Peptides against a protein of PDB entry 4JHK. Designs and how they scored, part 36

Target 1, 212 residues: chain A of PDB entry 4JHK
Amino acid sequence: EDYKIQSFDLETQKLLKTALKDPGSVDLEKVSSVIVDQSLKDQVFSREAGRICYTIVQAEAKQTNGSVFRRNLLNRLQQEFKAREETRKRSTQEWVCLVSFICNIFDYLKVNNMPMVALVHPVYDCLFRLAQSDALKNEEEVDCLVLQLHRIGDQLEKMNVQLMDELFNLLRDGFLLQEDLSSMGRLLLLEILEFRAGGWKLSDTAQKYYYS

## One batch from the design tools (peptide; aimed at target 1 L74 Q78 A118 L119)

Design b2_p17_5_s4 (made by RFdiffusion4, then SolubleMPNN; from b2_p17_5, 9 letters changed)
Fold by OpenDDE base, seed 5:
Structure b2_p17_5_s4 (fold): chain B 212 residues (1-212), chain A 17 residues (1-17)
Amino acid sequence: as target 1 above (212 residues)
Amino acid sequence: MFTGMEEVLERIKELLS
């Protein structure tokens, strides 16, 4: 199986490849740091990062029954999450990368084929922040919000339907009442409202559009 | 579908690609 790690230098690529095959032979704290650092800069990589992290976790568990990588990964995530407001003020791009990464880890890093309960509130906190009026007026933040809800909304709702209802109340109010939304932002909110109302699946027309 | 959905779908397709 191939992983998209061409954006790293050759030395780092070698480190990652070794971690994927023989995690016991490398510094897994360093590996986790490298993955997090790149994910906070490259939103496209963050999706691949989730898959990579899952593979390393599984490989370490099988090889040594260890969880060093996962522990270090989650510790770093916690640090970044705690500083999320400062990150948002510094760079919208870094902020949406952080949200994307946390959501992708939630999506891929499952234990016993179940989502990690510890990530539920952090994910919702990020999405609620994106649903505030000052964020909804920024198209980059709206794009991130809608993308994550498309990817993991159904899973999140299963973990806490009350929070999901509250979140979508904010989105509805934004769609109906907020005047400084872009045209595309407003349409994206409408689409995601309809998406959830339809059971987190595409309509028949949309299904045909994407998969015919 | 609501008016403008085609444009929205194109945007979503881009985001999900």
Scores: peptide ipSAE 0.017, ipTM 0.548, DockQ to the pose 0.021
OpenDDE base, seeds 1, 2, 3, 4: peptide ipSAE 0.013, 0.016, 0.016, 0.013; ipTM 0.481, 0.491, 0.535, 0.502; seed 4 fails the geometry check

Design b2_p17_6 (made by RFdiffusion4)
Pose (drawn by RFdiffusion4):
Structure b2_p17_6 (pose): chain A 212 residues (1-212), chain P 17 residues (1-17)
Amino acid sequence: as target 1 above (212 residues)
Amino acid sequence: SELSWAEQVEKQKEELD
């Protein structure tokens, strides 16, 4: 029900609500463009845009059996994904938004009730980038890293365990060895090590230790 | 050339069907 589009221009809110019901009546290329655009600019939307994208993808399949919107969305995201390092240099905020959005799409947009394998390696590419020492020194990026691991970390491991293992080695390494990792960064990494070791769930006691 | 993400997704759907 709530796609979290309050950040949008009033005209665009109408465009988006229209695409949900009658995709054939709207320019799905322009629709996908305004969604990707806004997703890089607003944090709340970047973590939630998957809902509205899924609703539109299903509406098109139902109405016209088409997947044009899905296509435009994936190709635009692939372009942002390819430019990820440049975007990170320009704005850490936009970069964490891109990762959150890509990961939200991996979570919501399924292909025959299965995850899109097309996004497995790209998502690991993003999370490995966050696990690097130049990224871990920024609590903003560590927060982004652990948000994705909480939300789709489990799904991702099923698709590829080798990558999740090597990724968590970088997490242990940064935890023990890195000195400019902050107190909050340390709390976040420790919680995610326990989270994964516990089978991607938060224990009652960890809930008490880490969170208010 | 390599497949785009959209092309991979289309291929995946066909394989699952």

Design b2_p17_6_s1 (made by RFdiffusion4, then SolubleMPNN; from b2_p17_6, 6 letters changed)
Fold by OpenDDE base, seed 3:
Structure b2_p17_6_s1 (fold): chain B 212 residues (1-212), chain A 17 residues (1-17)
Amino acid sequence: as target 1 above (212 residues)
Amino acid sequence: SELSWAELEELQEEALK
């Protein structure tokens, strides 16, 4: 299976591969830190890192019935979340990578096949931040917002429909009222509004219209 | 102090066992 680790140097790739097969033989705190660090730099990896994290979690559970990796991962992720405003000011790219990674972890890491409740509000907080006026004017942030809603919007709504309604009220208002949206940003907001209205599904015709 | 995400998930895991 391809875990999208090509962006790592060879030494780190070896570390990750070992963690995937024998997590007890590596420093899982280091592994988690490396994954988070790379997720902040690489958009492709940040969106796919959930798979490798899930595999490591499952391997550790099977090997020792432990959760050291998950604990370290969540601790580091929470640290980055707490510093999210500073990250956003420093680099929009790192900020959207952070959001993408948090959403990806929410999507892939389940607790007994259930979503991690601890991540629900943090994910919504990230999406609400992307839905603020100062973020909606940035196409890169709009891209991130819409992408995450396409991927996990249905799951998030099941966890808290009230927050989802409030979020989409902001998106609707942004689409209708905000003057400094890019043409593509406005189009993406319209598309995601339609996507939710259609039960988190989009017709082939609509898909081609918005993304062709 | 507030519970960390890690601690919250440990509690969730125990609750779902």
Scores: peptide ipSAE 0.605, ipTM 0.926, DockQ to the pose 0.914
OpenDDE base, seeds 1, 2, 4, 5: peptide ipSAE 0.592, 0.587, 0.572, 0.579; ipTM 0.923, 0.923, 0.918, 0.921

Design b2_p17_6_s2 (made by RFdiffusion4, then SolubleMPNN; from b2_p17_6, 7 letters changed)
Fold by OpenDDE base, seed 2:
Structure b2_p17_6_s2 (fold): chain B 212 residues (1-212), chain A 17 residues (1-17)
Amino acid sequence: as target 1 above (212 residues)
Amino acid sequence: MELSWAELAEQQEKELE
């Protein structure tokens, strides 16, 4: 399996590979820290980091029945979440990476094969922030919002349909009422509205139109 | 106090076992 860890230095790559095979032999707090750090600066990795995290979680559970990695990962992630407004102000790129990473963790890091309930509201909070007027005018934030909804929207809706309805009310308002949206941003919002309306699936025609 | 994400995950794990 390829975990998209090419952006790490060779020493860290070795650390991660060891964590995957023998998590008990490495500092899992350090592993969680480097994963979070890299996820905040590498968009490619942030979109896939949940998979490696889940693998490490499973490896540790099987080896020692422990959850040290998950605890440290979630603690660090929660710290970053709490500071999300500061992060957004400092760097839009880091902010969208953070959202991407949190959503990816939600996607992959299951608890007994069920979605992690603890992440439902945090994920919605991030998506609601991306749906605010000041964020919708930024194409990078719109791209992030639409990407996450494509990836985990159906799962997230199953956890709380009321919040999803509220979120999409904001998106419709942004689409219809916000004048400073770019043409591409407006198209992306329209597409995601149609995507949900179609049961979180794109028709062949719609897919060809928006993603040709 | 509100439980941390980590604690909530651990609680969820126990509930589903």
Scores: peptide ipSAE 0.707, ipTM 0.935, DockQ to the pose 0.913
OpenDDE base, seeds 1, 3, 4, 5: peptide ipSAE 0.703, 0.704, 0.704, 0.706; ipTM 0.934, 0.934, 0.934, 0.934

Design b2_p17_6_s3 (made by RFdiffusion4, then SolubleMPNN; from b2_p17_6 with Q8L V9A K13E D17K)
Fold by OpenDDE base, seed 3:
Structure b2_p17_6_s3 (fold): chain B 212 residues (1-212), chain A 17 residues (1-17)
Amino acid sequence: as target 1 above (212 residues)
Amino acid sequence: SELSWAELAEKQEEELK
């Protein structure tokens, strides 16, 4: 399986590969920090980091029945989440990568094959922030919002339909009332509104775009 | 909750096992 870690230097790639196969032989705090750092800087990696994290978690559980990696990962991720407004102010790109990474962790890191309840509100908080007027005017933030909803919207709705309804009310308002929304942004919002209305079902083309 | 995300995940894991 290709974990798409080409953006790392060779030393770090070796560290990650070792963590994937023998997590007990590496510093899992360091591994988690490296993954989070790169996820904030590389959008492609941010989208794939969830799979890497899942594999490491499973490998550690099988090897030692431990959860050191998950603990360190979530602690670092929570720290970044708490500082999300400062991150957004500093770099829209890093903010978008942070949201993408949190959403991917929610998607891949299941707890006994169940969604991680601890991440439901944090994910919604991120999506609601992207749905505010000051964010909807930025195409990069709209792209992120729509992408995450395509990937995990169905799962999130099952966890809290009330929050999803509130979120989509904001999206409808943005679509109709936001004056500085770009034409592309408006099209993306319309698409996601229709996507949910259609039961979160993707076409073959959309499936390729959002999940490959 | 005052519990960290990590602690909440561990709590959920224990409850579902």
Scores: peptide ipSAE 0.702, ipTM 0.933, DockQ to the pose 0.826
OpenDDE base, seeds 1, 2, 4, 5: peptide ipSAE 0.699, 0.700, 0.701, 0.701; ipTM 0.932, 0.933, 0.933, 0.933

Design b2_p17_6_s4 (made by RFdiffusion4, then SolubleMPNN; from b2_p17_6, 6 letters changed)
Fold by OpenDDE base, seed 1:
Structure b2_p17_6_s4 (fold): chain B 212 residues (1-212), chain A 17 residues (1-17)
Amino acid sequence: as target 1 above (212 residues)
Amino acid sequence: SELSWAELEELQEKELE
C-alpha cells in the first residue's frame, strides 16, 4: 500500500516503511513519537497517521503477538491530552491537530474489532471543549468539531448516547445563542444537527444545500 | 481512572478474547 510520508526526511521514511512491514526490527517507541509529532503539526496527516498506526499495530500483532507500538502511542497521546489546555492556549492549530489525531486513532485502531473504550471519554472531553462558547467563536475549532463528528459521531454515540445528547444540546445552544458565531460556523452547526438527526448521514437535498 | 490508556486497552484486549 501507499502511505503519505513524503513530509518526513529519508531516514524517517525508511524507519516508517520498515515499521509497516517488519515492526519487530525497529524502535517502536521512536516510531510512535515521530508519528505523534507530525500529527500535532499537520491535521491532514493525522488521518493518514491513523491508517499507518493501524497497519503497524496489525503487523506487530501478527509478527510477535505484541503491542509495544500501541502502548507507546497511547502513552504519548495521553500525555498530550493531559496538557491539552496549555496546548490550546499556545496554539489553536496544535490543539485542533491533537483533537483530530485522537479522533482518528479512535476511528482506526480497534481492539478485537471493538472501539477503544479508553478513548471514549477523552474524545468526548475534547468535543465538549470545542463546544464551549470561547471555542465556538473560532472557525478553526468549529471546523474541527464538525469534521470529527462527521467521521466518528456514529461510533461515539454507540459508546455513550447520553454524552452525545448533552454535547448536541450545547451545539444547539451555540447555534441559537452564540452572538459572535460566524455565518459559516452557524451553517456548520446546523448541518451537523441535521446530520445526527438523519442517522449520521446527509440527504441528497442537504448535501446540495450545504456543499453544492 | 488510575490506569493509563495503555493499561486499559491491554485489559480490554484480554477481556474481549
Scores: peptide ipSAE 0.646, ipTM 0.917, DockQ to the pose 0.806
OpenDDE base, seeds 2, 3, 4, 5: peptide ipSAE 0.642, 0.630, 0.645, 0.603; ipTM 0.916, 0.914, 0.917, 0.906

Design b2_p17_7 (made by RFdiffusion4)
Pose (drawn by RFdiffusion4):
Structure b2_p17_7 (pose): chain A 212 residues (1-212), chain P 17 residues (1-17)
Amino acid sequence: as target 1 above (212 residues)
Amino acid sequence: SASQEEVEEEFLESMES
């Protein structure tokens, strides 16, 4: 029900609500463009855009059996994904938004009730980038890292365990060895190590230790 | 379903390229 589009221009809100009901009536290329655009600019939308993207993808399949929107969206995201390092240099805020959005799409947009394998390596590419020492020194990026691991970390491991294992080595390494990792960064990494070791769930006691 | 599979295949091939 709530796609979290309050950040949008009033005209665009109408465009988006229209695409949900009658995709054939709207420019799906323009629609996918305004969604990707806004997703890089607003944090709340980047972690929730998957709902509205899914609703539109399903509406097109139902109405016209087409997947044009899905296509435009994936190709536009691929382009942003390819330019991820440049975007990170320009704005950490935009980069964490890109990762949150790509991961939200991996979570919501399924293919025959299965995850899109096309996004498995790209998502790991993003999370490995967050696990690097130059990224871990920024609580903003550590926050982004652990948000994705909480949300889709379990699904990702099923698709590829080797990568999740090597990724968590970098997490332990940064935890023990890195000195400019902050107190908050340490709390976040420790919680995620326990989270994963517990089978991707938060124990009652960890809930008490880490969170208000 | 088939259209979504087509898009997935095309996108995967593009990602691997």

Design b2_p17_7_s1 (made by RFdiffusion4, then SolubleMPNN; from b2_p17_7, 12 letters changed)
Fold by OpenDDE base, seed 2:
Structure b2_p17_7_s1 (fold): chain B 212 residues (1-212), chain A 17 residues (1-17)
Amino acid sequence: as target 1 above (212 residues)
Amino acid sequence: MESLIETEKEILKAVLE
């Protein structure tokens, strides 16, 4: 498999490649920290990071029956999650990267092809934060919110439909009532409302309307 | 499988509480 790790220097790339194949031969705490750090800077990488993380977890499990990487990864995620408001205040970009990363970990880091139950509430908490009025006025946050819901909304709903209903009540209210939404933000909210209503699928006509 | 989930819950318990 080819992993998109070109953003790292050659030494770090080697480290990551080794972790993917021989996790027992590297410092998995360092590997986890590198992945998290980069994911907090690059939202695009966060998607790949999820896949990388899952692969490393599987490799370590097979090699040593260990979970050092996963433990370090989740510990770091918890730390970042707890500090999310500070992160948001400091940098919207880092905040949306954090949300993206957590969502992508949820998407990829599955146990027996099932989502990690432990990540359900943290993911929802992030999405609920993005659904608040002070966040909805920021197009970057709306972009993130809608993107994540497109990616994992169906999975999240299966885990907790009540929370999803509550979340979308906020999105509906934002769409209908919030005055300082950008035109694109409002459009994206409408799209995601329709997306869920359609069973988390887009029709061809909807695809053309919103993304063409 | 369940054991892994429980371990992960312990790791993230502070987030869920």
Scores: peptide ipSAE 0.029, ipTM 0.618, DockQ to the pose 0.487
OpenDDE base, seeds 1, 3, 4, 5: peptide ipSAE 0.024, 0.026, 0.023, 0.023; ipTM 0.627, 0.635, 0.627, 0.615; seed 4 fails the geometry check

Design b2_p17_7_s2 (made by RFdiffusion4, then SolubleMPNN; from b2_p17_7, 11 letters changed)
Fold by OpenDDE base, seed 3:
Order: C-alpha cells, then structure tokens, then sequence
Structure b2_p17_7_s2 (fold): chain B 212 residues (1-212), chain A 17 residues (1-17)
C-alpha cells in the first residue's frame, strides 16, 4: 500500500517507510513526534497520518508484541489536547489540524475493528468547541467541523447518540439564529444537518449543490 | 496486547476527559 508522505523530506520519508516495515529498527518516539508535528501543520496529511499510525501499531504488535509507538503517539495527543484552547488562540489553522488529527486517529486506530472508547469524549469535546458561536463564525472552523462529521459522524453517533443530538442542536441553532455566519458557513451547516437527517448520506443532487 | 491497550485507554480517559 502506498502512503502519501511527499510533504516530508526524503530522509524523513525513509524513516517513516522503515517504521512501517520494521518498526523495531527505528526510534518510535521520534516517528510519533514527526507524524504529530506534521499533522498539526497539514490537515490533508492528518487523514493519511491516521492510516500510517494504524499500520505502524499493527507492525510493532506483530514484530515484538510491543506498543511503544502507540504509547508515545497517545501521550503526545494528550499533551496537544490539553493545550487545545491555547492552540486555538495562537493559530486557527493548527487548531483545526489538531481536531482533524484526533478525529482521524479515532477513525483509523481501531482495535478489533472498534474505535477506542477513550477517544469518544475527546472527539466530541473538539466538535462541541467548533460548534460554539465564537467558532461557527469562522469559516475555517466550520469547514473542519463539517468535514469531520462527514468522516466519522456515523461512528460517533453509534458511540453516543445523546451527545450527537446535543451537538446538532447547537448546529441547528447556529444555522437558524447566529447572525455572523459566512454564507458558505451557513450553507455547510445546512448541508451537514441534511446529511445526518438522511442517515449520514447525501443524494447526488445535494452533493453537487453543496460541494461542486 | 489488549491489556496494554486497555491500560493506555484508561489513561487517555483520565487525562483527555
């Protein structure tokens, strides 16, 4: 399987490729740090990062029955999550990358094809933060919110439908009542409301209307 | 090792929530 890691220099690409094939031969703490650092800079990469992380976790488990990479990854994730408000204040871009990354880790880092229960509330916390009025007025944050709900909303709802209902109450209120939404932000909120109402599915017509 | 995963998951739940 090919991994999209072109954003890294060649030496780092080699490090990542080695980690994927022979995790015992590299510094897995360094690998985890590199992946997290890049994920906080590149939201597109964060999607690939989830897949890469899962593969490394599986490779290490198979090779040594170890979990050094996962432990380091999750420790770093804990640190970044704790500092999320500071990150948001410093850089909206880094904040939405953090949210994207944690959501993608939730999506890919599964055990027995099940999501980590411990990540459910942190993911919801991030999405609820994006659903607050001060965040909904920022199109970049709305983009992130809607994108994550498209990717993992159905899975999150299965984990806790009550939280999802509460989240979408905020989104509905934002769509209907908040005055300082951008036109695109309002459109995206409407789309995601319809997306969930349709069982986390979109018609071809709706897809073209909102995303073409 | 699911036992290690559970331990890490418990830590995550404690720290992230």
Amino acid sequence: as target 1 above (212 residues)
Amino acid sequence: DESLLKTEEEILKEVLS
Scores: peptide ipSAE 0.037, ipTM 0.658, DockQ to the pose 0.469
OpenDDE base, seeds 1, 2, 4, 5: peptide ipSAE 0.030, 0.027, 0.027, 0.027; ipTM 0.665, 0.627, 0.630, 0.637

Design b2_p17_7_s3 (made by RFdiffusion4, then SolubleMPNN; from b2_p17_7, 10 letters changed)
Fold by OpenDDE base, seed 3:
Structure b2_p17_7_s3 (fold): chain B 212 residues (1-212), chain A 17 residues (1-17)
Amino acid sequence: as target 1 above (212 residues)
Amino acid sequence: MKALEETEEEILKEVLS
């Protein structure tokens, strides 16, 4: 499988490729840091980062039965999560990248084909933060929120339906009551409300209406 | 795996605190 790592310089690309094939031959702490740093800059990459991380985890497990990479990755993720409010104040772009990354790690970094339970609340905390009034007025944050719910909403609901209900109550109230939403933001909220109501599925008509 | 579990637990602890 090909990985989209063109955003890195050639030396870093080589490092990542080596980590994918022979994780024992590289500094896995450095690899994890590089992936996290880039994921905080590029939301599109954060999706690919999930796959890359999973592959490295599997490769290390197979090679040495180790988990050095995963440990370092999660430690760094924890640090970034703790500082999420400061990140949001500094840069909305970095904040939504962080949310995207943690959601993608939740999606891809599964153990025994199950999501990491420890990531459930952090993911919900991020989504709830995006669902607050001060965030819903920002289209970039709404875009992120809706995108993540499209990607992992069904999985998250299976982990905790009560939190999902509470989250969508906030989204409904935002759609109906909040005055300073952008037109696109309001449209996206309506779409995601319908998406969940339809069992996390969209009709062809709805897909064309909202996203074409 | 054990180290991972400890890290995961720490993440969970921070969220719940």
Scores: peptide ipSAE 0.025, ipTM 0.626, DockQ to the pose 0.424
OpenDDE base, seeds 1, 2, 4, 5: peptide ipSAE 0.024, 0.023, 0.023, 0.023; ipTM 0.639, 0.616, 0.611, 0.617; seeds 2, 5 fail the geometry check

Design b2_p17_7_s4 (made by RFdiffusion4, then SolubleMPNN; from b2_p17_7, 11 letters changed)
Fold by OpenDDE base, seed 5:
Structure b2_p17_7_s4 (fold): chain B 212 residues (1-212), chain A 17 residues (1-17)
Amino acid sequence: as target 1 above (212 residues)
Amino acid sequence: MESLKKVEEEILKEVLE
């Protein structure tokens, strides 16, 4: 299987490739830090990072029955999550990358083909933060919120429908009542409201209407 | 406010089930 790691230097690419096939032969703490650092800078990479992380976790489990990589990864995520408000104040871009990464880890690091229960509330916390009035006025944050809900909203709802209802109450109120939304932000909120109402699916016609 | 404090422990429980 091919992984999109061409953005790294050759030495790091070699490190990642080795981690994917022979995790016991590399420094898995270093591998985890490299992946997290890049994911906090590049939201697009965070999606690929989820796949990479899953593969490394599986490879290490199979090779040594170990979990060194996962432990280091989650410890780093905990640190970044705790500092999320400071990150948001410093850089909206870094903040949305953090949210994207956490959501992608939730999406890809499954146990027995099921989402990790322990990540449910942290993910919701991030999404609720994006649904606050001070965040909804920023189109970049709305983009992130809507993107994550498209990717993992159905999974999250299955884990806790009450929290999802509360989240969408905020989004509905934002759409209807908040005055300083951008035109695109307002459109995206309407789209995601429709998306959930349609069972987390969107017709081709609707896709063109909102995104073409 | 939730945290990832117990994430490792909960993951271990899930993996070991």
Scores: peptide ipSAE 0.028, ipTM 0.627, DockQ to the pose 0.101
OpenDDE base, seeds 1, 2, 3, 4: peptide ipSAE 0.024, 0.028, 0.027, 0.028; ipTM 0.606, 0.620, 0.631, 0.622

Design b2_p17_8 (made by RFdiffusion4)
Pose (drawn by RFdiffusion4):
Structure b2_p17_8 (pose): chain A 212 residues (1-212), chain P 17 residues (1-17)
Amino acid sequence: as target 1 above (212 residues)
Amino acid sequence: SSDEELDELIEEDIENF
């Protein structure tokens, strides 16, 4: 019900609500463009845009059996994904929004009730980037890293365990060895090590230790 | 290339959907 589009221009809210019901009546290329554009600019929307994208993808399949929107969205995201390092230099905020959005799409947009394999390596590419020492020194990026691991970390490991293993080695390494990792960065990494070791669930006692 | 492989995988996912 709530796609979290309050950040949008009033005209665009109408465009988006229209695409949900009658995709054939709207420019799906323009629609996918305004969604990706806004997703890189607003944090709440980047971690929730997957709902509205899914609803539109399903509406098109139902109405016209088409997947044009899905296509425009994936190709535009691929382009942002390819330019991820440049975007990170320009704005950490936009970068973490891109990661949150790509990961939200991996979570919501399924292909025959299965995850899109097309996004497995790209998502790991993003999380490995966050696990690097120049990214871990920024609590903003550590926060982004652990948000994705909480949400789709379990799904991702099923698709590829080798990558999740090597990724968590970088997490342990940064935890023990890195000195400019902050107190909050340390709390976040420790919680995610326990989270994964526990089968991607938060124990009652860890809930008490880490969170208010 | 990795980009061509990703293109192909996206198209395959779309066709399968």

Design b2_p17_8_s2 (made by RFdiffusion4, then SolubleMPNN; from b2_p17_8, 5 letters changed)
Fold by OpenDDE base, seed 5:
Structure b2_p17_8_s2 (fold): chain B 212 residues (1-212), chain A 17 residues (1-17)
Amino acid sequence: as target 1 above (212 residues)
Amino acid sequence: SEDEELEKLIEEDIKAF
């Protein structure tokens, strides 16, 4: 498979390509650090990062039965998650990149085509934070919330329907009661409410928009 | 299986969340 890593310098591209094919020959801690750092700056890359991470995890497991990359990746994610409120205060852009990355790891880092149960609550915690009134007034946060729900909402609901119901109660209340929403924010909330009500089904056009 | 073993390792690594 071809991976979109053109945004990195040539040395880093070589590092990533080698990690994908022969993970035992590179510093996997450095690889994980590079991927996380870029994902926290570039929300578009975070989607590709999920695929890259999955491939490296599988390659290392098959080659050495090791988990050095995954361990470093998840430890870094935990650190960033714990500091999420500070990140949000510092930069909305970095905060939504963090949420996007965690959601993409949930989406791609699967075993036997199943999501990791341990990531369910952290993902919901991020989405609930985006659903608070102080976040809903920020269009960038609403964009992130709605995008993630389009991508992984159906999977999350299967893991815990009660939490999803609670989340959407907040979104409904925000749509109906919150006065300082942007026009686009209000439209996005309505759209995602209807999207879930419709069974999380995407048209071909919508699929291209959210997954390409 | 290899996949089952990997799943256990992954879950153990994420328990700290």
Scores: peptide ipSAE 0.031, ipTM 0.702, DockQ to the pose 0.098
OpenDDE base, seeds 1, 2, 3, 4: peptide ipSAE 0.028, 0.028, 0.026, 0.024; ipTM 0.644, 0.685, 0.651, 0.635; seed 1 fails the geometry check

Design b2_p17_8_s3 (made by RFdiffusion4, then SolubleMPNN; from b2_p17_8 with S2E D7E E12Q N16A)
Fold by OpenDDE base, seed 3:
Structure b2_p17_8_s3 (fold): chain B 212 residues (1-212), chain A 17 residues (1-17)
Amino acid sequence: as target 1 above (212 residues)
Amino acid sequence: SEDEELEELIEQDIEAF
């Protein structure tokens, strides 16, 4: 199993690998901080961070019935989420990494194969922010929005179809009415509109792009 | 169950979202 942690230095990679195998032998607060920090800097890692976090959570639960890692992780995530507008103002790249990370936590930190209900509105809040006119004009934000909807849109819709309808109303309006969209941004919006209309079904090519 | 307890703890941890 490849956790795609090659963006870390070797010392940190060793720390993460140890946390995955024997979480009781490492400082789990430090591990959580490292994961969140890197998730805000690296989109590749941000996409995989949820899976890594889930594995560590399960390993700690099994080993000590503890939740130190998850508590520290989610507390830090809450802090970053609350400061999301300031993050967006400072760095679009960090903002889209934050959204990606939150979406991956939603996707991977499941209990009995069910999503965390408490994350539904926070995820939608991030996606709605990306769907505002000031964000749709930024190709990087549109790319993030479309990527997350490809990965978790079907799950989110099952949790709240009304919010999904409202979100896609904004996307349709953006596609049709917003003048300062890039050509690529407009194409991405059209693609995701068609993707949902098709029942969230991925082609083989799309699956490789969004999940590989 | 352990999974139910974990879910409850997760919900508590992210209540401030």
Scores: peptide ipSAE 0.029, ipTM 0.628, DockQ to the pose 0.104
OpenDDE base, seeds 1, 2, 4, 5: peptide ipSAE 0.025, 0.025, 0.024, 0.025; ipTM 0.635, 0.632, 0.636, 0.640

